Peptides against a protein of PDB entry 4GXB. Designs and how they scored, part 69

Target 1, 277 residues: chain A of PDB entry 4GXB
Amino acid sequence: VPTEEVSLEVLLSNGQKVLVNVLTSDQTEDVLEAVAAKLDLPDDLIGYFSLFLVREKEDGAFSFVRKLQEFELPYVSVTSLRSQEYKIVLRKSYWDSAYDDDVMENRVGLNLLYAQTVSDIERGWILVTKEQHRQLKSLQEKVSKKEFLRLAQTLRHYGYLRFDACVADFPEKDCPVVVSAGNSELSLQLRLPGQQLREGSFRVTRMRCWRVTSSVPLPSGSTSSPGRGRGEVRLELAFEYLMSKDRLQWVTITSPQAIMMSICLQSMVDELMVKKS

## One batch from the design tools (peptide; made by RFdiffusion4, then SolubleMPNN)

Design b2_p15_6_s4 (from b2_p15_6, 10 letters changed)
Fold by OpenDDE base, seed 3:
Structure b2_p15_6_s4 (fold): chain B 277 residues (1-277), chain A 15 residues (1-15)
Amino acid sequence: as target 1 above (277 residues)
Amino acid sequence: PLYLVAEHENPVFEA
């Protein structure tokens, strides 16, 4: 791709548009720095955020496709998909809420976390009770961003990334589940017919390994979701989990977001390694 | 056909 100056749109979690002038040859970090500069985010806080490729759904929600890697050219990565549904989103890229303290010390960082958190609550990524929701709304009305975040940090699935509904083979084959990644775990929420909502928590520290696989379904496969055309690639995330002492079991999640799930796992692992060092 | 896209061993696995 010839090196040209272009205008690139980067979205915040709340859909706010940040327009940056970059080169088509600018790598992910270059674009991230440009976004940071546009937002007046200090350089020392840039590392707490990443650029993600997302698909904007009809309702305006974001389905995370993948994290943009360092070697990528964000302009090319998004435009090559030739669909306006794909967007680049700025989001925090750490899992431990303790790092919020560093980010919140800066006005811009605080605003970014606040906007993201509001969006995550609105999208149901963060789980709230009625009372918590009332409290959050009150704080939002007061524009008390710090207090809002402090309350939010205590909420279930704070800092998690929620995926689109998918299928897992746990606890039973072909179980519809909602997967969320955060706090060094994968949370699998499921509701079986006639049963209450159940959650399976899979801690990263109990995963021996994980893998992403791609397969082409055979035409005879009855399990094609009604909306998937013939020949759609099936992505799966499988991880080998220590269920009990000396008992490893594979858990497989079938999802178009399997790659993103794997990226989340790696990111959580990386963060844990940093903490152990 | 099944293709392995990526496999990751977990260095923070606690046995």
Scores: peptide ipSAE 0.571, ipTM 0.929, DockQ to the pose 0.790
Fold by OpenDDE base, seed 5:
Structure b2_p15_6_s4 (fold): chain B 277 residues (1-277), chain A 15 residues (1-15)
Amino acid sequence: as target 1 above (277 residues)
Amino acid sequence: PLYLVAEHENPVFEA
C-alpha cells in the first residue's frame, strides 16, 4: 500500500469516536501515540493501553477479535476486512487493578478508565447486585469518577473481558458457556437445564499448556447445526488443566474468539512473569 | 484437517 495520509477512526470502550490523521504505513504504536495525543494522554501512560480489532454487533456491543500486534498497520488491518462492522478499539491492556492507581493520577487516564468501567457494567461484563448498582448510579450522577472506580474495583469480574456465548466440553460435552478472562483465570459460566448458574474457575497457574486449533468440518451428511454454514472454520482453544493432584485434563472451548482467548492467556502469563521477577 | 495455529507452554505453571 502506498504511504498516504488518512483519517482513522478509533473507538473508546463506550463507543466514543476518536479521529486521528495517520499514515497508512503507521504501525500499531504510531497509531496508539496519535490517539494518545488526540486525547491528551501523557506518553508515560500509553503503555497501559492497547488497540484491539473488534466486530461491532447489531446491538452495538463489541466482539473482540484480537489485539493488534506491534508490526501491524492498523489502517490496513481494519480496511482489508472490507466490512464496516470491524472497528479499532482503545482499551486498558493490564489485568492487575493496582495499575489503575498509576492511570487514575492523570485526568485523561481517569476518564478513560471511568468510561471503560461504565461500559463494562452496562454490558454486563462486570457483575453487580441491585444494591451495588444503586450505589454506582448515585456516584455516576454525582460524577464522582474516583469513588466510582474504587467501588467498581471491588466488584465481581472487574477488569475481565467477556466473550460471546460459545461451547465447551466441560463439565459435559457440548455445554453452552460464557467465558470471561481476568484475574489470571478463565471463568466459564454455565446454566444447565433445571440447574442454577454455575461458574468454573480455571486459574492460569494450573494450566500446563494451551493451544489454538483450526479445523474445517468435513461435509458429513449429518445435519450441520442450523447456524453454521457448510465449510465454516471451527476455532478451538484447548488447555491442559491440573484438576487435582497429579491429574491433568484437557478442556476445550469452541469459539470464533479462540484466538482472542489465547491472547488473553498469554497476556496474563506475561504479567505474572513480570511480578515474579 | 486439523491445523495447529499456536501452542503455548506455560512458564508459570505450578505442578
Scores: peptide ipSAE 0.571, ipTM 0.930, DockQ to the pose 0.800
Fold by OpenDDE base, seed 4:
Structure b2_p15_6_s4 (fold): chain B 277 residues (1-277), chain A 15 residues (1-15)
Amino acid sequence: as target 1 above (277 residues)
Amino acid sequence: PLYLVAEHENPVFEA
């Protein structure tokens, strides 16, 4: 693509639009810096955020596709998809809530975390009791952003990314699940027929390895489920998990977001590595 | 056909 000045739209978690003028040749970091400058976010806080490619659903929810890599050209990455459903989103890119303290010291950082957290609660990514919801709404009405975040930090799945409903082979084959990534784990929420909602927690420290695979279903004759068009790529995330002492078991998640799940795993691993050093 | 897109060993795995 020829180097040209273009207007690029970057969304915050709440759907707020940030328009930046960048070059088509600007890499992810260049665009991130432009967004930071537009927001008046200090340079020392830029590293706490990343740009993500998402698909905007009809309800305004974001389906995370992947994190934009350092070598990518965000303008090209989003426009090459030739669909207005695809957006670039700015979101915090760390997992440990302790880093919120650094970000919250700045007014702009505080606003970003607040907007993200409000959105995550509204979308049901953060799990809230009725009483907690009442407290959060009261704080929101008072515009007490710091207090709001302090309460939010105590909530279940604070800081998690929630994925679209998908299928896993655990605990049973073809089990419908909702996967969330955060706090150095994958959380699998599942409801089996006639059963209550259950959550399986898979800690990253108990995963020996993971892999992403793609498959094209063979044109099987008559028994192809009518809904999957012939030739749709099936993405899977599989991880080998230490279920008990000396017992490893593979768990496989079938999801179009398998790549994003893998990115989350790697990101959580990287953060844990930093803490161990 | 099955294609391996990526495989990752976990350096923080605790046995």
Scores: peptide ipSAE 0.572, ipTM 0.930, DockQ to the pose 0.805
Fold by OpenDDE base, seed 1:
Structure b2_p15_6_s4 (fold): chain B 277 residues (1-277), chain A 15 residues (1-15)
Amino acid sequence: as target 1 above (277 residues)
Amino acid sequence: PLYLVAEHENPVFEA
């Protein structure tokens, strides 16, 4: 790709647009630095954020596709998809809420975390009770960002990434689930017919391994679920989980976001490794 | 056909 100066749009979690002038040859870190400079985020806080490739849904929600890698050229990565639905999003890239303390010390960092958290609540990624919602709204009206975040940090699924509804083979085959990643776990939420909402928590420390697979279904005639077009690539995330003492079981999630789920697992593992060192 | 894209062993696995 020839090196040219281009305008690149990067979105915040709330959909706010940040326009940066970059080179087509700028790598992920270069673009991230440009975004940070545009926002007046200090250099020492850049490492707490990453650029993500997302697909914007009709309702304005983001379906996370993957984290942009260091060697990637963000401009090329997003434009090569030739769809306006694909966007680059800036989001925090750590899991432990303790790191919020470092980010919140800076006005810009505080604003980024606040905007992300508000958005995550609005999108239902963070789970809130009616009373909690009232308290959050009151704090939002007062523009008390620090207090808002402190309350939010106590909420269920704070800091989680929520995926699109998909299918798992747990607890039963072809079970509709909503997967969320955070706090060193995968949370699988499901509602079986006539049952209450259930959550399966899969802690990363109990996963022996995980894998991402890609398959092309053979056009065999019978059980084509009506919604999957014939010939579409099927992505799966499978992990081997310690269900009980000396009992390992594979759990398989079928999702177009299987790659992103794997990236989340690796990221959580990496963070845990840092804490152990 | 099934293709393995990536497999990861977990270094923080606690048996």
Scores: peptide ipSAE 0.572, ipTM 0.931, DockQ to the pose 0.805

Design b2_p15_7_s1 (from b2_p15_7, 8 letters changed)
Fold by OpenDDE base, seed 1:
Structure b2_p15_7_s1 (fold): chain B 277 residues (1-277), chain A 15 residues (1-15)
Amino acid sequence: as target 1 above (277 residues)
Amino acid sequence: LELHVVAEFENPVFQ
């Protein structure tokens, strides 16, 4: 791709647009620095954020596709998809809420965390009770961002990334689930017919390994489930989980976001490794 | 069914 100056749109979690002038040859870090400069985010806080490729759904929600890698050219990565639904999003890229303390010390960092958290609550990524919601709204009306975040940090699934509804083979085959990644776990929420909402927690420390697989269904004469077009690539995330002492079991999640789930797992592992050092 | 492993990871923090 020839090197040219271009305008690139980067979105915040709340849909706020940040326009930056970059080169088509600028790598992910270069673009991230440009976004930081535009926001007046200090250099020492850049590392707490990453650029993500997302697909914007009709309702304005983001389906995370993957994290942009360091060697990528964000302009090329997003424009090569030739669809306006794909966007680049800035989001925090750490899992431990303790790192919020560093980010919150800066006005811009505080604003970014606040905007992301508000959005995550509005989208139902962070789970809140009625009373908690009332308290959060009160703090939001007062624009008490620090207090808002302190309360939010105590909420269920704070800091989690929620995926689109998908299918798992746990606890039963072809079980509809909503997967969320955070706090060194994958949370699988499911509602079986006639049952209350259940959550399965899979801690990363109990995963021996994981893999992403791609498969193409062979045209078998049997009635494929009506929703998946014949011949579409099926992505799966499978992890081998220590269910009990000396009992490993594979759990498989079928999702177009399997790659993103794997990226989250690796990121959580990396963060845990840093904490152990 | 052609299954292709795109990526496989061993977990260093497995306990």
Scores: peptide ipSAE 0.509, ipTM 0.915, DockQ to the pose 0.770
Fold by OpenDDE base, seed 5:
Structure b2_p15_7_s1 (fold): chain B 277 residues (1-277), chain A 15 residues (1-15)
Amino acid sequence: as target 1 above (277 residues)
Amino acid sequence: LELHVVAEFENPVFQ
């Protein structure tokens, strides 16, 4: 692609648009720096955020596709898809809420975390009780961003990324699940017929390994998988999990977001490695 | 069925 100056739209979690002038040849970090400059985010806080490729749904919700890698050209990565549904989103990219303290010290950082958290609550990524919702609403009305975040940090699935509904082979075959990644785990929420909502927690520290697979079903005369046409690529995330002492079991999640799930796992592992050093 | 392993990771923090 020839090097040209272009206007690139980057969205915040709440859908706020940030327009930046960049080169088509600018890499992910260059674009991130441009976004930071536009927002007046200090350089020392840039590392707490990343750019993500997302698909915007009809309701305006974001389905995370992947994190943009350092060698990528964000303009090319998004425009090559030739669909307006694909967007670039700025989001915090750490998992430990302790890092919020560093980000919140800056006005812009505080605003970014606040906007993200409000959005995550509105989208149901963060789970709240009625009373908690009332408290959050009161703080939001007062525009007490720090207090809002402090309360939010105590909520279930704070800092998690929620995926689209998908299928897992746990606890039984072909179980509809909602997967969320955060706090060094994958949370699988499911509701079996006639049962209460259940959550399976898979801690990263108990995963021996994981893999992403891509498969194309052979045109078999049987419409085997409900909802997918013949010849559609199936992505799966599989991880080998220590269920009990000396008992490893594979768990497989079938999802178009399997790549993003794997990226989350790697990111959580990386953060844990930093803490161990 | 054409199966491709896109990525495989061994977990260094496995316990």
Scores: peptide ipSAE 0.509, ipTM 0.914, DockQ to the pose 0.758
Fold by OpenDDE base, seed 2:
Structure b2_p15_7_s1 (fold): chain B 277 residues (1-277), chain A 15 residues (1-15)
Amino acid sequence: as target 1 above (277 residues)
Amino acid sequence: LELHVVAEFENPVFQ
């Protein structure tokens, strides 16, 4: 791609657009710095955020595809997909809410976390009771961003990334599940027919290993499930989990977002490693 | 079914 100056759109979690002028040859960090500059985010806070490739759904929700890597050219990465549904999103890239304290010290950082948190609540990524929702709305009306975040930090799945509905082989084969990643775990929420909502928590520290696999279904004469075209690649995330003392079991999640799930796992592991050092 | 391992990771924080 020839080096040219282009206007690149980067979205915040709430869909707010940030337009930056960059070179087509600018790498992820260059673009991130440009976004930070546009937002007046100080340099020392840039590392708390990352750029993500997402697919915008019809309802405006984001399906996270992957984190943009350092060597990537964000302009090329997004435009090469030749679909306007793909966007670049700025989001915080750490898991431990303790790091919020560092980010919240700055006005711009505070605003970014606030906007992200509001969006995550509105999208149902953060789970709230009716009473909690009332309290949050009250704080939002008062524009008390710090207090809002402090309350939000106590909420279930604060800081989690929620994935699109998918399928797992746990607790039984072909279970519809909603996966969320955060707090050094994968949360699998499911509702079996005639049953109440259940949640399985899989702590990263109890995962011996994980893998992402790609498969192409053989044309079986059986009616393909409605919506999957013939020849679509099936992605799976599998992890070996310590279920009990000396008992390892594989859990497999079938999802187009398997790569993103793996990225989340690695990111959580990396953060835990930093804390141990 | 053709299965390809795209990536595999051992977990250094496994306990």
Scores: peptide ipSAE 0.510, ipTM 0.915, DockQ to the pose 0.776
Fold by OpenDDE base, seed 4:
Structure b2_p15_7_s1 (fold): chain B 277 residues (1-277), chain A 15 residues (1-15)
Amino acid sequence: as target 1 above (277 residues)
Amino acid sequence: LELHVVAEFENPVFQ
């Protein structure tokens, strides 16, 4: 792609549009810096955020596809998909809520975290009780952003990324699940027929390894059900989990977001390594 | 079924 100046749209979690003028050859960090400058986010806080490729759903929700890598060209990465539903989103890229303290010290950082958190609550990514929702609404009406965030930090799945409904082989084969990543875990919410909502927590520290696989169903000659086109690639995330003492078991999640899940795992691992170091 | 491993990761923080 020839180096040209272009206008690139980057969205915040709440759908706010940030337009930046960048070069087509600008890498992820260059674009991130341009977005930060446009928002008046100080340089020392840039590292707390990342750019993500997402698919915008009809309801305005974001399905996270992947984190943009450092060597990528965001303009090319998004435009090459040739679909307007794909967007670039700015979001915080750390997991430990303790880092919120650093970000909240700055007005712009505070606003970004606030907007993200409001959006995550509205989308049901953060789980709230009726009473908590009332309290949050009151704080939102008062525009008390710091107090809002302090309350939000105590909520279930604060800081988690929620994925689209998918399928897992745990606890049973072909279980419909909703996966969320955060707090050094994968949370699998499932409802089996006739049962209450259950949540399985898979801590990253108990995962020996994980893998992403791609599979193409072989054209079996016989009556394949007409609906799934013979050529659909199926992505899976599999991890080997320490279920109990000396008992490892593979858990497999079938999801188009398997790559993003793997990125989250790696990111959580990286953060844990920094803390140990 | 053709299965391809796209990526595999060993976890350094495994305990």
Scores: peptide ipSAE 0.510, ipTM 0.916, DockQ to the pose 0.759

Design b2_p15_7_s2 (from b2_p15_7, 7 letters changed)
Fold by OpenDDE base, seed 5:
Structure b2_p15_7_s2 (fold): chain B 277 residues (1-277), chain A 15 residues (1-15)
Amino acid sequence: as target 1 above (277 residues)
Amino acid sequence: LTLYDVAHFDNPVFL
């Protein structure tokens, strides 16, 4: 692609638009720096955020596709898809809420975390009781951003990324689940017929390994399974989990977001490695 | 026939 100056739209978690002038040849970090500059985010806080490729749903919700890698050209990555549903989103990219303290010291950082957290609550990514919701609403009405975040940090699935409904082979085959990643785990929420909502927690430290599989059925004379057209890509995330002492079991999640799930796992592992050093 | 692309990751923080 020839190097040209372009206007690139980057969204915050709440859908706020940040327009930046960048080169088509600017890499992910260059674009991130441009966004930070536009927001007046200090350079020392840039590392707490990342750019993500998302698909905007009809309801305005974001389905996370992947984190943009360092070598990528964000303008090319989003425009090459030739669909307006794909967007670039700025979001915090750490898992430990302790890092919120560093970000919250700055007005812009505080605003970013606040906007993200409000959005995550509104989208049901963070789980709240009725009473907690009332308290959060009161703090929001008062525009008490620090207090809002302090309360939010105590809530279930704070800092998690929620995925679209998908299918897993746990606890049984073809089980509909909602996967969330955060706090060094994958949370699988499910409701079996006639049962209460259940959650399976898979801690990263008990995963021996994981894999992402992309499969394309070749036109073999076999009838396409009902519900997927011939030639549709199937993505799966599988991880080998220590269920009990000396008992490893594979768990497989079938999801278009399997790549993003794997990125989350790697990111959580990386953060844990930093803490161990 | 199904074409597969597989990415495998070992976990260094596995217990």
Scores: peptide ipSAE 0.480, ipTM 0.894, DockQ to the pose 0.687
Fold by OpenDDE base, seed 3:
Structure b2_p15_7_s2 (fold): chain B 277 residues (1-277), chain A 15 residues (1-15)
Amino acid sequence: as target 1 above (277 residues)
Amino acid sequence: LTLYDVAHFDNPVFL
């Protein structure tokens, strides 16, 4: 792509649009810096955020596709998809809520975390009781952003990324599940017919390894289920999990977001490595 | 027949 000055739209978690003037040749960090500058986010806080490629659903929900990599050109990455559904989103990119303290010290950082958290609650990514919801609404009405975040930090799945409904082979084959990544785990929520909601927690520290597989179904004469277009790529995330002492078991998640799930795992691992150093 | 592309990751923080 020729180097040209362009206006690039970057969304916050709440759908707020940030327009930045960048070069088509600007890499992810350059664009991130431009967004930070536009928001008046200090340079020392830029590292707590990343740019993500998402698909905006009809209801305005975001399906995370992947984190934009350092070598990528965000303008090209999003425009090459030739669909207005794809957006670039700014989101915090750390998992430990302790880092919120650093970000919250700055007004802009606080606002970003607040906007993200409000959005995550509204989208049902953060799980809230009726009473908690009432408390959160009260704090929101008062615009008590710090207090709001402090309460939110105590909530189930705070800081998690929720994925679209998908399928896993755990606890049984072909189980419909909702996967969420956060707090150094993958949470698999499922409701089997006639059963209560169940959650499997898979801590990253108990994953020996994971893999992402991309597979193309060969034209087998078997009638592909009417909804899967011929040639649809199937993505899977599989991880080998220490279920008990000396017992490893593979868990496989079939999801178009398998890449994003893997990115989350790697990101959580990286953060844990930093903490251990 | 399934064509597979596989990316494998070992976990350095595995217990």
Scores: peptide ipSAE 0.484, ipTM 0.898, DockQ to the pose 0.719
Fold by OpenDDE base, seed 4:
Structure b2_p15_7_s2 (fold): chain B 277 residues (1-277), chain A 15 residues (1-15)
Amino acid sequence: as target 1 above (277 residues)
Amino acid sequence: LTLYDVAHFDNPVFL
């Protein structure tokens, strides 16, 4: 792509549009810096945020596709998909809520976290009781952003990324699940027929390894099961989990967001490594 | 028959 000046739209979690003038050759960090400058976010806080490629759903919800890598060209990455459904989103990129303290010290950082948190609650990514919802609404009406965040930090799945409904082979084959990543875990919410909602927690520290698998059914001859188009790529995330003492078991999640799940795992691992060093 | 592309990750923070 020739180097040209272009206008790039970057969305916040709440759908607010940030328009930046960048070069088509600008890498992810360059674009991130441009967004930060546009928002008046100080340079020392840029590292707490990342750019993500998302698919915008009809309801305005974001399906996270992947984190943009450092070597990528965000303009090319989004425009190459040739669909207006794909967007670039700015979001916080750390997991430990302790880092919120650093970000909240700045007015712009506070506003970003607040907007993200409001959106995550509205989308049901953060789980709230009726009483908590009332308290949050009151704080929102008062525009008490710090108090809102302090309350939100105590909520279930605060700081998690929620994925689209998918399928897992745990606890049973072909279980419909909703996966969320955060707090150094994958949370699998599932409802089996006739059963209550259950949540399985898979802590990253108990995962020996994980893998992402892309598979395409080869057109084998005659037994074309008619329904699945011969060309659909199936993505799976599988992780080997320490279920009990000396018992490892593979858990497999079939999801178009398997890559994003793997990115989350790696990111959580990286953060844990930093804390141990 | 299926074509597979696999990315494998070992976890350095595994217990």
Scores: peptide ipSAE 0.478, ipTM 0.894, DockQ to the pose 0.695
Fold by OpenDDE base, seed 2:
Structure b2_p15_7_s2 (fold): chain B 277 residues (1-277), chain A 15 residues (1-15)
Amino acid sequence: as target 1 above (277 residues)
Amino acid sequence: LTLYDVAHFDNPVFL
C-alpha cells in the first residue's frame, strides 16, 4: 500500500468517533498515539489502552474480532475487510481493576473508563440489580464519574468482555452459551430448556493449556442447518481444565470469536505473570 | 471436519 495521509475513524466503547490523521503505513502504536493525542490522553496512560478490530452489529453493539497487533497497520487491517461494519475501537486493555486507579487520576483517563463502563452496563456486559441500576443512574445524573466507577467496580462482571452467543460442549454437548472473559476467568452462562440460568466459572489458573482450531465442515450428506452456508470456517476454543484434584477435562467452545477469546486468555495470563514477578 | 490451523498455548500460571 502506498504511504498516504488518511483520515482514520476510531471509536470509543460508547460509539463516540475519534478522527485521526495518520499515514497508511502507521503501525498500531502510531495510531494509538495519534488517538491519545487527539483525546489529550497523556503518554504514560497510553499503555492501558489498545485498539481492537470489531464488527458493528445492526443494533450498534460491537462483536470483538481481535486485538490489533503491534506490527499491524490499522488502516490496512480495517479497510482490507471491505465492509463498513468493521471498526477500530479503543478500549482499556488490562483486567485488574486496581489499574483503574492509575487511569482515573487523569481527567481523560477517567472519562474513557466512565464511557466504557456506562456502555458496558447499557449493553448488559456488567450485570446489575434493579437497586444497583438505580444507584448508577443517580450517580450518572450527578455526573459523578469517580463514584460511578467505584460502584461499578463492585458489580458482577465489571471489566469483562462479553462475547456473542455461541455453543459449548459443557455442561452438555451443543449447549448454547454466552461467554464472558474477565477477572482471570471465562464465565459461561447458559439456560437449558426449562431450567434456570446457570453459570460456569473457569479460572485461568486452572487451565493447563488452550488451543484455537480452524476447521471446514466436510460436505456430509446430512441436512446442514439452514443458516450456515457451505464452506464456512468453524472456529473453536478448547481448554484443558482442572475440574478436581488430578482430573483434567477438555472444554470446547465453538465461536467465531474463538481467536478473541484466546487473545483474552493470553492477556489475562500475561497480566498474572507480571503480578507474580 | 478438516483442521487447517491450530494454535496451542501452554499456561505458565497453571496450578
Scores: peptide ipSAE 0.473, ipTM 0.894, DockQ to the pose 0.726

